# Peptides against a protein of PDB entry 6B4E, part 122

Target 1, 295 residues: chain A of PDB entry 6B4E
Amino acid sequence: TNFDKISKMFWHYKDKIAQIKQDIVLPIKKADVNVRNLLSRHKRKINPKFGQLTNSNQQLFKIQNELTQLINDTKGDSLAYHWILNFIAKAVVHQAETEVRVKPESALPLGKLTLYLLVQFPELQELFMARLVKKCPFVIGFTCEIDTEKGRQNMGWKRNNENKWEDNTSYDERMGGILSLFAIITRLQLPQEFITTTSHPFPIALSWHILARICNTPLNLITNTHFVILGSWWDAAAVQFLQAYGNQASKLLILIGEELTSRMAEKKYVGAARLRILLEAWQNNNMESFPEMSP

## One batch from the design tools (peptide; made by RFdiffusion4, then SolubleMPNN)

Design b2_p21_3_s3 (from b2_p21_3, 9 letters changed)
Fold by OpenDDE base, seed 3:
Structure b2_p21_3_s3 (fold): chain B 295 residues (1-295), chain A 21 residues (1-21)
Amino acid sequence: as target 1 above (295 residues)
Amino acid sequence: MIEELQKEVEKLKEELDELLK
């Protein structure tokens, strides 16, 4: 694992966030009133749709179509188009932080919707990845020390209005939620209409990178959060990961489930204990996946 | 850093890269 490359990637997306603010978010505030009104209306229509997802494919398709139309309405103005996509990127990640956090299986419909949008609107890809990396650097296997304020900020820790850090449980759960979404996206097949024309923007190989990079992370940087997000990933994608890479996947799952947990046993991380349970379940041929969506 | 683990992961990555060609 080339950690310098990962670091460069991390900072690339951090810079992208800053660029988005300067080139998209701030300029729109000075845009034509008609454009601002359009975006305001669209924002109001788009925002609730992510919460309207269910375990129904029919409902998913409905929402896909509605969002597609709303986004297409903005294409006449490049700034407006990028603004609405950035809004969507933020909204999706927010949904992962809130809903997926408490109901991991909700990552499946959200992931399907997101993947559809990422393919339908390619400009969303960089916006979405930038937001993901900012909120949850684990999605690219980045980690740094959290003994400093800057380190915590880089790892996506939030402070409230009183400059108090969020509690460890909240952070772990948020990271787990975001990673669950990303994991789902990586293991989903492209919608049928795109298979012949488009490559998967975030393929299962990115799950490989997450696991491999965590395995190669210096042990002194490994925290409970690492194990929590690995557990979240496991629930979301382990079955499909095994299907994709077979024996190689098995080896990597053993590395995270057995070797990494064993190396960190002295820390008695709760997340590590859970990951061990998941490993044992797999060893007993009881690996579970999220249920498929209904028609 | 787990040296043995790192070596194994890198080996797997190489194998994966070959698989994905």
Scores: peptide ipSAE 0.023, ipTM 0.650, DockQ to the pose 0.194
Fold by OpenDDE base, seed 1:
Structure b2_p21_3_s3 (fold): chain B 295 residues (1-295), chain A 21 residues (1-21)
Amino acid sequence: as target 1 above (295 residues)
Amino acid sequence: MIEELQKEVEKLKEELDELLK
């Protein structure tokens, strides 16, 4: 694992966030009143739609079409278009932080919607990845120390209005929710209409990167959160991952489930204990996936 | 991008094999 490359990627997206603020978010505040009004209306229409997702493909398709129309309405103004995509990127990640964290299986419809939008609107890809990396660096296998304020910030820790860090459980759950969404996206097939014309923007190989990079992370940087997000990933994508890479996937699952947990046993991480349970379930041929969506 | 990613995955597989020796 080339950690220098990962670090460069991390900082690339951090810079992208700053660039988005300067080039998209701030300029809209000075845009024509008609543009601002349009975006305000669209924002109000778009926001509820992510919460309207169910385990129904019919509902998914409805929302996809509605969002597509709303986004297309902004294409006449490049700045407005990029602003609405950035808004969507933020909204999707927020949905992962709030709903997916408490109901991991909700990542499936959200992931399908997100993947559709990522393909339909390619400009969303960089905006979305930047937001993901900012909020959950684990999506690219980035880890740094969290014994400093800057380190915690880099790893996506939040402070409240009183400058108090969020509790460990809240952080773990948020990271798990975001990673669940990303894991789902990586293991989903492209919608049928795109299979022959477009490559998958975030393919299953990115899941490989996450696992491999975590396995190669210095042990002194491994925390309970690493095991929590690995467990979240496992629930979201392990079955499909095994299907994709076969024996090599198996080796990597054993590495995270057995070897990594064993090396960190002295820490008695709750996340590690859960991951071992998942490993054991798999060894007993009881690996589970999220239920498929209804028609 | 896909080709580069594939190469990286293969490299990671090799690295994994080394970790498992």
Scores: peptide ipSAE 0.029, ipTM 0.670, DockQ to the pose 0.867
Fold by OpenDDE base, seed 4:
Structure b2_p21_3_s3 (fold): chain B 295 residues (1-295), chain A 21 residues (1-21)
Amino acid sequence: as target 1 above (295 residues)
Amino acid sequence: MIEELQKEVEKLKEELDELLK
């Protein structure tokens, strides 16, 4: 694992967030009133769509079509187009932080929708990754110390209006929700209409990188959150990961489930205990995946 | 791809073992 490369990637996306604010978000505030009104209307129509997802593919396709139309309505103005995509990127991540956090299986329909949009609108990819890395740097296997304010900020910790850090449970759950979404995206196949024309923007190899990079992270930087997100990843993608990489996947799952948890046993992390349970379930031939969506 | 993954997994194990020392 090249940690310098990971750090460079992390800061690249941090810079991208700043660039988005400067070049997309702020300029729209000064745009023509008609453009602002259009985007306001579209925002109001788009926002509820993510919450309308169910375990139904029919509902998914409906929402895909509706969002596609709404996004296409903005293509005549490049700035408006990028603004609406950035809004969508933020909304998707927010949905992961809130809904997926409490209902991990909801990552599947959300992930399918997101993957569709990422392929349909390639400009969304950088916007989405930037938002993901900002909110949950675990998606690229980045870890830094959280003993400093800056370190906590870099790792996506939030402060409330009273400048108090969020509680550990809240942080863990948010990170788990975001990572669940990302994990799902990495293990999904492209929609049939794109398979022959487009490569997967966030393939299963990115899940490999997450696990590998965490395994190579200095132990003094490993926290309960690392195990929580690994557990979230496991629920979301372990079955498909094993299908993709076979014996090599097994080795890595054992590495995180057995070796990493054992090495950190003295910490008595709840997340590690859960991951151990997942490992044991797998060893007993009881590895579960999220239910497939209905027609 | 499998060979590359195998090497990576082995390296990960080695690195992890070193971290435990």
Scores: peptide ipSAE 0.039, ipTM 0.681, DockQ to the pose 0.215; fails the geometry check
Fold by OpenDDE base, seed 2:
Structure b2_p21_3_s3 (fold): chain B 295 residues (1-295), chain A 21 residues (1-21)
Amino acid sequence: as target 1 above (295 residues)
Amino acid sequence: MIEELQKEVEKLKEELDELLK
């Protein structure tokens, strides 16, 4: 694992967030009133759509069509178009932090919607990835020390209005929610209409990167959160990961489930205990996946 | 981008094999 490359990627997306603010968010505030009004209306229509997702493909397709129309309405103005995509990127990640956090299986419809939008609107890809990395750097396998304020900030820790850090449980759950979404996206097949014309923007190979990079992370940087997000990933993508890479996938699952947990046994991480349970379930031919969506 | 990613994944697979030896 080339950690320098990972670090460069991390900072690339951090810079991208700053660039988005300067080149998209701030300029819109000074844009024509008609443009601002359009975007305000669209924002109000778009926001509830993510919460309207269910386990129904029919409902998913409806929302896909509605969002597609709303986004297309902005294409006449490049700045407005990028603004609405950035808004969507933020909204999707927020949904992962709140809803997927408490109901992991909701990542499936959200992931399907997101993947559709990422393919339909390629400009969303960099905006979305930047937001993901900012909120949950685990999505690219980045880890740094959290003994400093800057380190915690880089790893996506939040402070409240009183400048107090969020509790460990809250952080773990948020990271798990975001990673569940990303994991789902990586293991989903492209919609049928795109298979012949487009490559998958975030393929299953990115799941490989996450696992491999975490396995190669210095042990002194490994925390309970690492095991929590690995467990979240497992629930979301382990079955499809095994289908994709076969024996190599098995080796990596054993590496995270057995070897990594064993090396960190003295820490008695709750997340590690859960990951071992998942490993054992798999060894007993009881690996579970999220249920498929209804027609 | 996809080609670069695939190459990196293959390298990671090799690294994994070495770790498991």
Scores: peptide ipSAE 0.037, ipTM 0.677, DockQ to the pose 0.827

Design b2_p21_3_s4 (from b2_p21_3, 12 letters changed)
Fold by OpenDDE base, seed 5:
Structure b2_p21_3_s4 (fold): chain B 295 residues (1-295), chain A 21 residues (1-21)
Amino acid sequence: as target 1 above (295 residues)
Amino acid sequence: KEKELLEEIKELEKEIDKLLE
């Protein structure tokens, strides 16, 4: 694992966030009133859509179509188009932080919707990845020390209005939620209409990178959160990961489930204990995945 | 992009094998 490369990637997306603010978010405030009104209306229509997702493909398709129409309405103005996509990127990640964190299986419909949008609107890809990395650097296997304020900020820790850090449980759950979404996206096949015309924007190989990079992370930087997000990933993508890479996947699952947990046993991390349970379930031929969506 | 990812996976596989030794 080349950690310098990962670091460069991390900072690339951090810079992208700054660029988005400068080139998209701030300029729209000075845009024509009609454009601003359009975007305000669209924002209000888009926001509830993510919460309307269920474990139903029929409902998913409905929402896909509605969002597609709303986004297409902005294409006449490049700035408006990019603004609405950035809004969607933020909204999707927010949904992962709030809903997926408490109901991990909700990542499946959300992931399907997101993947559809990423393919339908390619400009969303960089916006979405930048937001993901900002909120959850684990999606690219980035880890830094959290002994400093800057380190915690880089790792996506939030502070409240009183400048107090969020508690560990809240952080773990948020990271788990975001990682679940990303994991789902990586293991989903493209919608039927895109399979022959488009490559997968975030393929299963990115899951490989997450696991491998975490395994190679210096042990002194490994925290309970690492195990929590690995568990979240496992629930979301382990079955499909094994299908994709076979024996090599097995090796990597053993590394995270057995070797990494063993090396950190003295810490008695709750997340590690859960990951061990997942490993044992797999060893007993009881690996589970999220239920498939209904028609 | 895809080719680069494939090469990286191969390298990671080698690293994993070393870790399992």
Scores: peptide ipSAE 0.142, ipTM 0.794, DockQ to the pose 0.926
Fold by OpenDDE base, seed 4:
Structure b2_p21_3_s4 (fold): chain B 295 residues (1-295), chain A 21 residues (1-21)
Amino acid sequence: as target 1 above (295 residues)
Amino acid sequence: KEKELLEEIKELEKEIDKLLE
């Protein structure tokens, strides 16, 4: 693991967020009134769609088609197009922070929708990844100290209106929700219509990077959150990860589930305890995945 | 112990890189 490279990647996406604000978000405020009205209407139509997802593939396809049409309506204006994609990127991550947080299995339909959009609209990929890294740097295996305000900010900690940091449980759950979504995306197959024409934008190898990078993280930087997000990842992708990498995957799962938890045992992290339970379930041939969606 | 884990991960990374080729 090259941590310098990871840091460079992290800051690249931070810069991208700043660029998005300057080049997309701010300029649209000065755009033609007709464009602003169009985007306002589209925003109102698009935003509810993510909450309308269910465990039904039929419903998923319906929403995919509706969103595709709404996004295509903006392609005549490049700025409008990028603005709506950035909005979608933000909305998807927000859905992960709120809904997936409390119902992890909802990551599956959300992930399928997101993957479809990422392939259908390639410009969404960088916008989405930048938002993910900003909100949850664990998605690229980045970790820094959180004993400083800047460190906490870099790791995605939020402050309320009273400038108080969010509680640890809230942070852990938000990170878990976002990571669940990303994990799902990495382990999903491309829709059939894209398999022969495009490569997967966020393949299962990125899950490998997450796990490996966390394992290589200095122990003094490992927190309960690391174990929480590993548990979230496990629920979301462990089965498919094992299918993809076989024995090598098994070794890595043992490293995070047994070795990493053991090394941090003195901390008595709740997240670590849960991860141990997941490991034990696997060892007893009781590893489960999210239920497949209905037709 | 930390060094050992790092070495194990490095080895796994090398192996996975070969698998992805």
Scores: peptide ipSAE 0.042, ipTM 0.702, DockQ to the pose 0.149
Fold by OpenDDE base, seed 2:
Structure b2_p21_3_s4 (fold): chain B 295 residues (1-295), chain A 21 residues (1-21)
Amino acid sequence: as target 1 above (295 residues)
Amino acid sequence: KEKELLEEIKELEKEIDKLLE
């Protein structure tokens, strides 16, 4: 693990967020009134779609088609097109922070929808990753100290209107929700229509990077949140991860579940205790995955 | 202990890199 490279990647996406604001968000505010009206209407139609997902593939396909049409309506104006994709990127991450946070299995339909959109509209990929890294730098295995304001901001901590930091539980749950979504995306197969023509934009190898980078993180930077997001990842992708990498995957799961938790035992992290339980369940041949969606 | 974990991960990464080729 090269942490210098990870840091460079982190700041690359931070710069991308600033670039998005400068080149996409701000210019639209000065755009023609017809363009602004179009985007306002589309925003209102698109936003509720993510909450309309269920465990039904039929419903998923319906929403995919509706979103595809709405996005295609903006392609006549490059700025409008990129604006709507950036909006979608933000909306998907927001859905992970709210719905997936409280119902992790909802990451499956959301992840399927997101993966479809990422392949159908390749320009969404950088917009989405930038938003993910801003909100949850764990998706690329980045960690920094959180004993400073800047450190907390870099790690995605929020402040309220009174300048008070969110509580630890809220932060942990949000990070878990976002990480669950990303983990699902990495372990999903491409939709049938793309499997022979396109490579996976966020493949299972990115899950490997998350786990390996966390294992190599200095112990003084490891927090309860690290174990929470590892648990979220485990629920979302551990089965498929084992299928992909076999014995090497097994070794890495043991490292996070046994070795990392043992090294941090003195901290008595609740997230670490849960991860230990997940490890033990696996050792007893009781590893579970999210239920498959209905037709 | 931390060093040992790092070394183990490095070895695994080398193996996975070969699998991804």
Scores: peptide ipSAE 0.044, ipTM 0.701, DockQ to the pose 0.149
Fold by OpenDDE base, seed 3:
Structure b2_p21_3_s4 (fold): chain B 295 residues (1-295), chain A 21 residues (1-21)
Amino acid sequence: as target 1 above (295 residues)
Amino acid sequence: KEKELLEEIKELEKEIDKLLE
């Protein structure tokens, strides 16, 4: 694991967020009134779509088509197009922070929708990844100290209106939700119409990177959150990960489930206990995955 | 112990990199 490279990647996306604000978000406020009105209308139509997802593929396809049309309506103006994609990126991550957080299995339909959009609109990929890294740097296996304000900010901690940090449980759950979504995306197959023409933008190899990088993280930087997101990842992608990499996957799962948890046993992290339970379930041939969506 | 784990992970990463080529 090259931590320097990971750090550079992290800051690349942090810079990208700043660039997005400067080049997309702020300029649109000065755009033509017709463009602003168009985007406002589209925003209102797009935003509820993510909450309308169910375990139905039929509903998924409907929403995919609706969003595709709405996004295509903006292509005549590059700024508008990028603005709406950035909005979508933010909305998807927000959905992960709120809904997936409390209902992890909802990551599946959301992930399918997101993957479709990422392929259909390639410009969404950088926007989405930047948002993910900002909100949950665990998606690229980045970790820094959280004993400083800047460190906490870098790791995606939020402050309330009173400048108080969010509680640990809230942070853990949000990170778990976001990571669940990303994990799902990495393990999903491309939609059939894209398999022969496009490579997967966020393939299962990125899940490997997450796990490996966390295992290589200095132990003094490992927190309960690391175990929480590993558990979230496990629920979302462990089965498919094993299918993809076989014995090497097994070794890595044992490393995170047994070795990493054992090394941190003195901390008595709740997340670590959960991960141990998942490991034990797997060892007893009872590894579970999210249920498949209905037709 | 930590060094051993790191070495193991590095080895696994190399193996996977070869598989992805």
Scores: peptide ipSAE 0.042, ipTM 0.700, DockQ to the pose 0.149

Design b2_p21_4_s1 (from b2_p21_4, 11 letters changed)
Fold by OpenDDE base, seed 5:
Structure b2_p21_4_s1 (fold): chain B 295 residues (1-295), chain A 21 residues (1-21)
Amino acid sequence: as target 1 above (295 residues)
Amino acid sequence: PVGAPPLPAEVQKLLEELYAK
């Protein structure tokens, strides 16, 4: 694993976040009053839609169409267009941190919506990835030490108003939620209208990066969170991952489920225990996936 | 069934490194 390359990628997206603030978020405050009013109204209409997702494809398609129209309304102004896409990127990740965190299967409709938007509006891709990496560096297999304030910040830890770090459970659950969403996106097929004309923006190969890079991470940097997000990934994508890559996928699942958990056995991580259970279920021909959405 | 694109060279290298341990 080329850790230097991973670090460069991490910092690229950290810089992108700063650039977005300076070139998109702040300038819009000085934009024409009509543009600002438009964006304010659109923001209010867009924000609740992510929470309106259900296990229904019909509902999904409705929301896709509504969001498409709202985004298209901003294309006449490049700054407004990029602002609304950045808002959507933030909102999707926030939904993963809150809803997917407590209901992992909700990642499926959210992932389908997100993938549609990523293909329909290609400029969303870099904005979304930057937000993902900022909030959950695990999506690109980045890990650093968390024994310093800067290290914790880099790994997406939050502090409250009293400058107190979030508890371990909260961090683990947030990371699991975000990773579940990303895992779902990587294993979804493109919508039928795009499958012959567009390449998948975040293909299943990116799941290889996550798993392989974690397996190659120095053991002294491996925490319970690594196993939690691997378990989240497993629930979200393991079945489809095996279907896609066959024997090679099996080898990698054994590496994370058996070898990595064994190497860290002395730590007695709860996340590792769960991952071991998932491995055993697979070995007993009982690997489960999220249920498909209704028509 | 989910179709898979070819693995990038970097991913292949990562896999080789894992199995070489």
Scores: peptide ipSAE 0.030, ipTM 0.711, DockQ to the pose 0.077; fails the geometry check
Fold by OpenDDE base, seed 4:
Structure b2_p21_4_s1 (fold): chain B 295 residues (1-295), chain A 21 residues (1-21)
Amino acid sequence: as target 1 above (295 residues)
Amino acid sequence: PVGAPPLPAEVQKLLEELYAK
């Protein structure tokens, strides 16, 4: 694992967030009133769509079409178009932080929708990845120390209005929710209409990177959160990961489930205990995946 | 130990191949 490369990638996306604010978000505040009104209306129409997802593919396709139309309405103005995509990126991640956090299986419809949008609107890819990395650096296998304020901020920790850090459970759950979404995206096949013409923007190899990079992370930087997000990833993508990489995938799953948990046993991390249970379930030929969506 | 768990050689090879893409 090249940690310098990972760090460079992390800071690339941090810079991208700053760039988005400077070049997209702030300029729109000074844009023509008609543009601002349009975007305000579109925002209000778009925002509830993510919460309208169910386990129904029919509902998914409906929402895909509606969002496609709404986004296309902004393409005549590049700034407006990028603004609405950035809004969508933020909204999707927010949905992961809130709904997927408490209902991991909801990552499947959300992931399908997101993947569709990422392919349909390629400009969303960098915006979305930047938001993901900002909120959950684990998506690229980045880890830094959290003994400093800047370190915590870099790892996506939030402070409340009283400048108090969020509790560990809240942080763990948010990270798990975001990681679940990303994991799902990496293991989904492209929609049929794109599979022959487009490469997957966030392929299963990115899941490999997450696991491998965590396995290569210095143990002194490994926290309960690492195990929580690994467990979230496992639920979301382990089956498909094994299908993709076979025996090599198995070795990596054993590394995270057995070796990494064993090395950290003295910490008695709850997340590690859960991951151990997932490993044992797999060893007993009982690896489960999220249920498929209905028609 | 402060270090990372050891990777099997085959996994390391696959990882390197993925990074090269």
Scores: peptide ipSAE 0.025, ipTM 0.634, DockQ to the pose 0.212
Fold by OpenDDE base, seed 1:
Structure b2_p21_4_s1 (fold): chain B 295 residues (1-295), chain A 21 residues (1-21)
Amino acid sequence: as target 1 above (295 residues)
Amino acid sequence: PVGAPPLPAEVQKLLEELYAK
């Protein structure tokens, strides 16, 4: 079934995370001191760049160029190159968990930067997807039960130093932040320099997969988080999604906004209430998108 | 203008299954 395929994809990326640890992260600790020093310097230079993003395209291009140079400096050593890309993948997701969760519109510049890097450095694509799926399985429309510790872990729940699970609000916000970033990436156009030579690595069709897969998820597995991330997706990509797929998109938005929320009405999920508000705004010709970036 | 690829067969199937419920 289609859900079996989704599960296989989920576990593929879980395995990829384990592979990254064994083949990239651990070996670099034993690498030549010069390589380790290089990577340490680059890490320090790269890490603050994501926080330097603004609503300015000029600033975005500056950061793109700076990161490109820093990454290119590592290409002479394959292990170093893959290590720095894995670091970037982790840093981008972390930025989504911390900044985007509190300021969703910040997903736009972050998404543009990420998409550029994904195209410029194709080896980043698998590393980034693995990190996304690990942290937020919703990006591929995967869900499982969370009544067990393993289930919660698979769905990206974190434990603190006292082995206590994070609170529901924190989890919802983190998932919303990560999903916002991914949604933005799927609805962005490739930079002009790549349009004729490269296919979009994570196209708008992946948003279809997210929505459709969630809609077909067994109702007993649907939680408030599902509605929260759907709301986050809506803010990030609904306008562009409608532009891309027209009437078919409309049908799917009605399914998540009306039908899915109605089926779960007894649960009185706050996320579902918000999604209904978004649907109503759309019905009243008041669908909003994030503002475009300035020159 | 967003150039969107055609709907994957899998997505269309999932959509149809949802409406059938």
Scores: peptide ipSAE 0.029, ipTM 0.658, DockQ to the pose 0.073
Fold by OpenDDE base, seed 2:
Structure b2_p21_4_s1 (fold): chain B 295 residues (1-295), chain A 21 residues (1-21)
Amino acid sequence: as target 1 above (295 residues)
Amino acid sequence: PVGAPPLPAEVQKLLEELYAK
């Protein structure tokens, strides 16, 4: 693992966030009143859609169509179009931080919707990845020390109104929620209408990178959060990961589930204990995936 | 089938250690 490359990627997306603010978010505030009003109306219509997802594919398709229409309405103005996509990127990640963290299986419909939008609107891809990396650097296998304020900020830690860091449980759950969404996206097949014409924007290989990079991370930087997000990833994508990479996938799952947990046993991380349970379930032929959505 | 990407060197070492035990 080339950590310099990963670091450069991390900072690329951090810079992208700053660029988005400067070139998209701030300029729209000075845009024509009609454009601002349009975007305000669209924002109000779009935001509830993510919460309207269920385990129904029919409902998913309905929402996909509605969002497609709403986004297309903005294409006449490039700035408005990019603004609405950035809004969607933020909204999707927010949904992962709030809903997926408490109901991991909700990542499936959210991931399907997101993947559809990423393919339908390619400009969303960079905006979405930038938001993901900012909020949860684990999605690219990046980690740094969190003993400093800057280190915590880089790893996506939040401060409350009292300028206190969020508690460890809250951070772990948020990271798990975001990682679950990303893991789902990486293991989903493209919608049937795109499968022969478009490459997958975030393929299963990105899951491989996450696991491999975490395995190469210096042990002194490994925290409970690493094991929490590995567990979240496991629930979301382990079955499909094994299908994709076969024996090599098995080796990597054993590495994270057995070797990494064993090396960190002295820390008694709760996340590590859960990951060990997942490994044992797999060894007993009880590996589970999220249930498929209804028609 | 996508095929598995090459394993990082450090991961390979860890795997070798795991299976040597």
Scores: peptide ipSAE 0.024, ipTM 0.622, DockQ to the pose 0.076

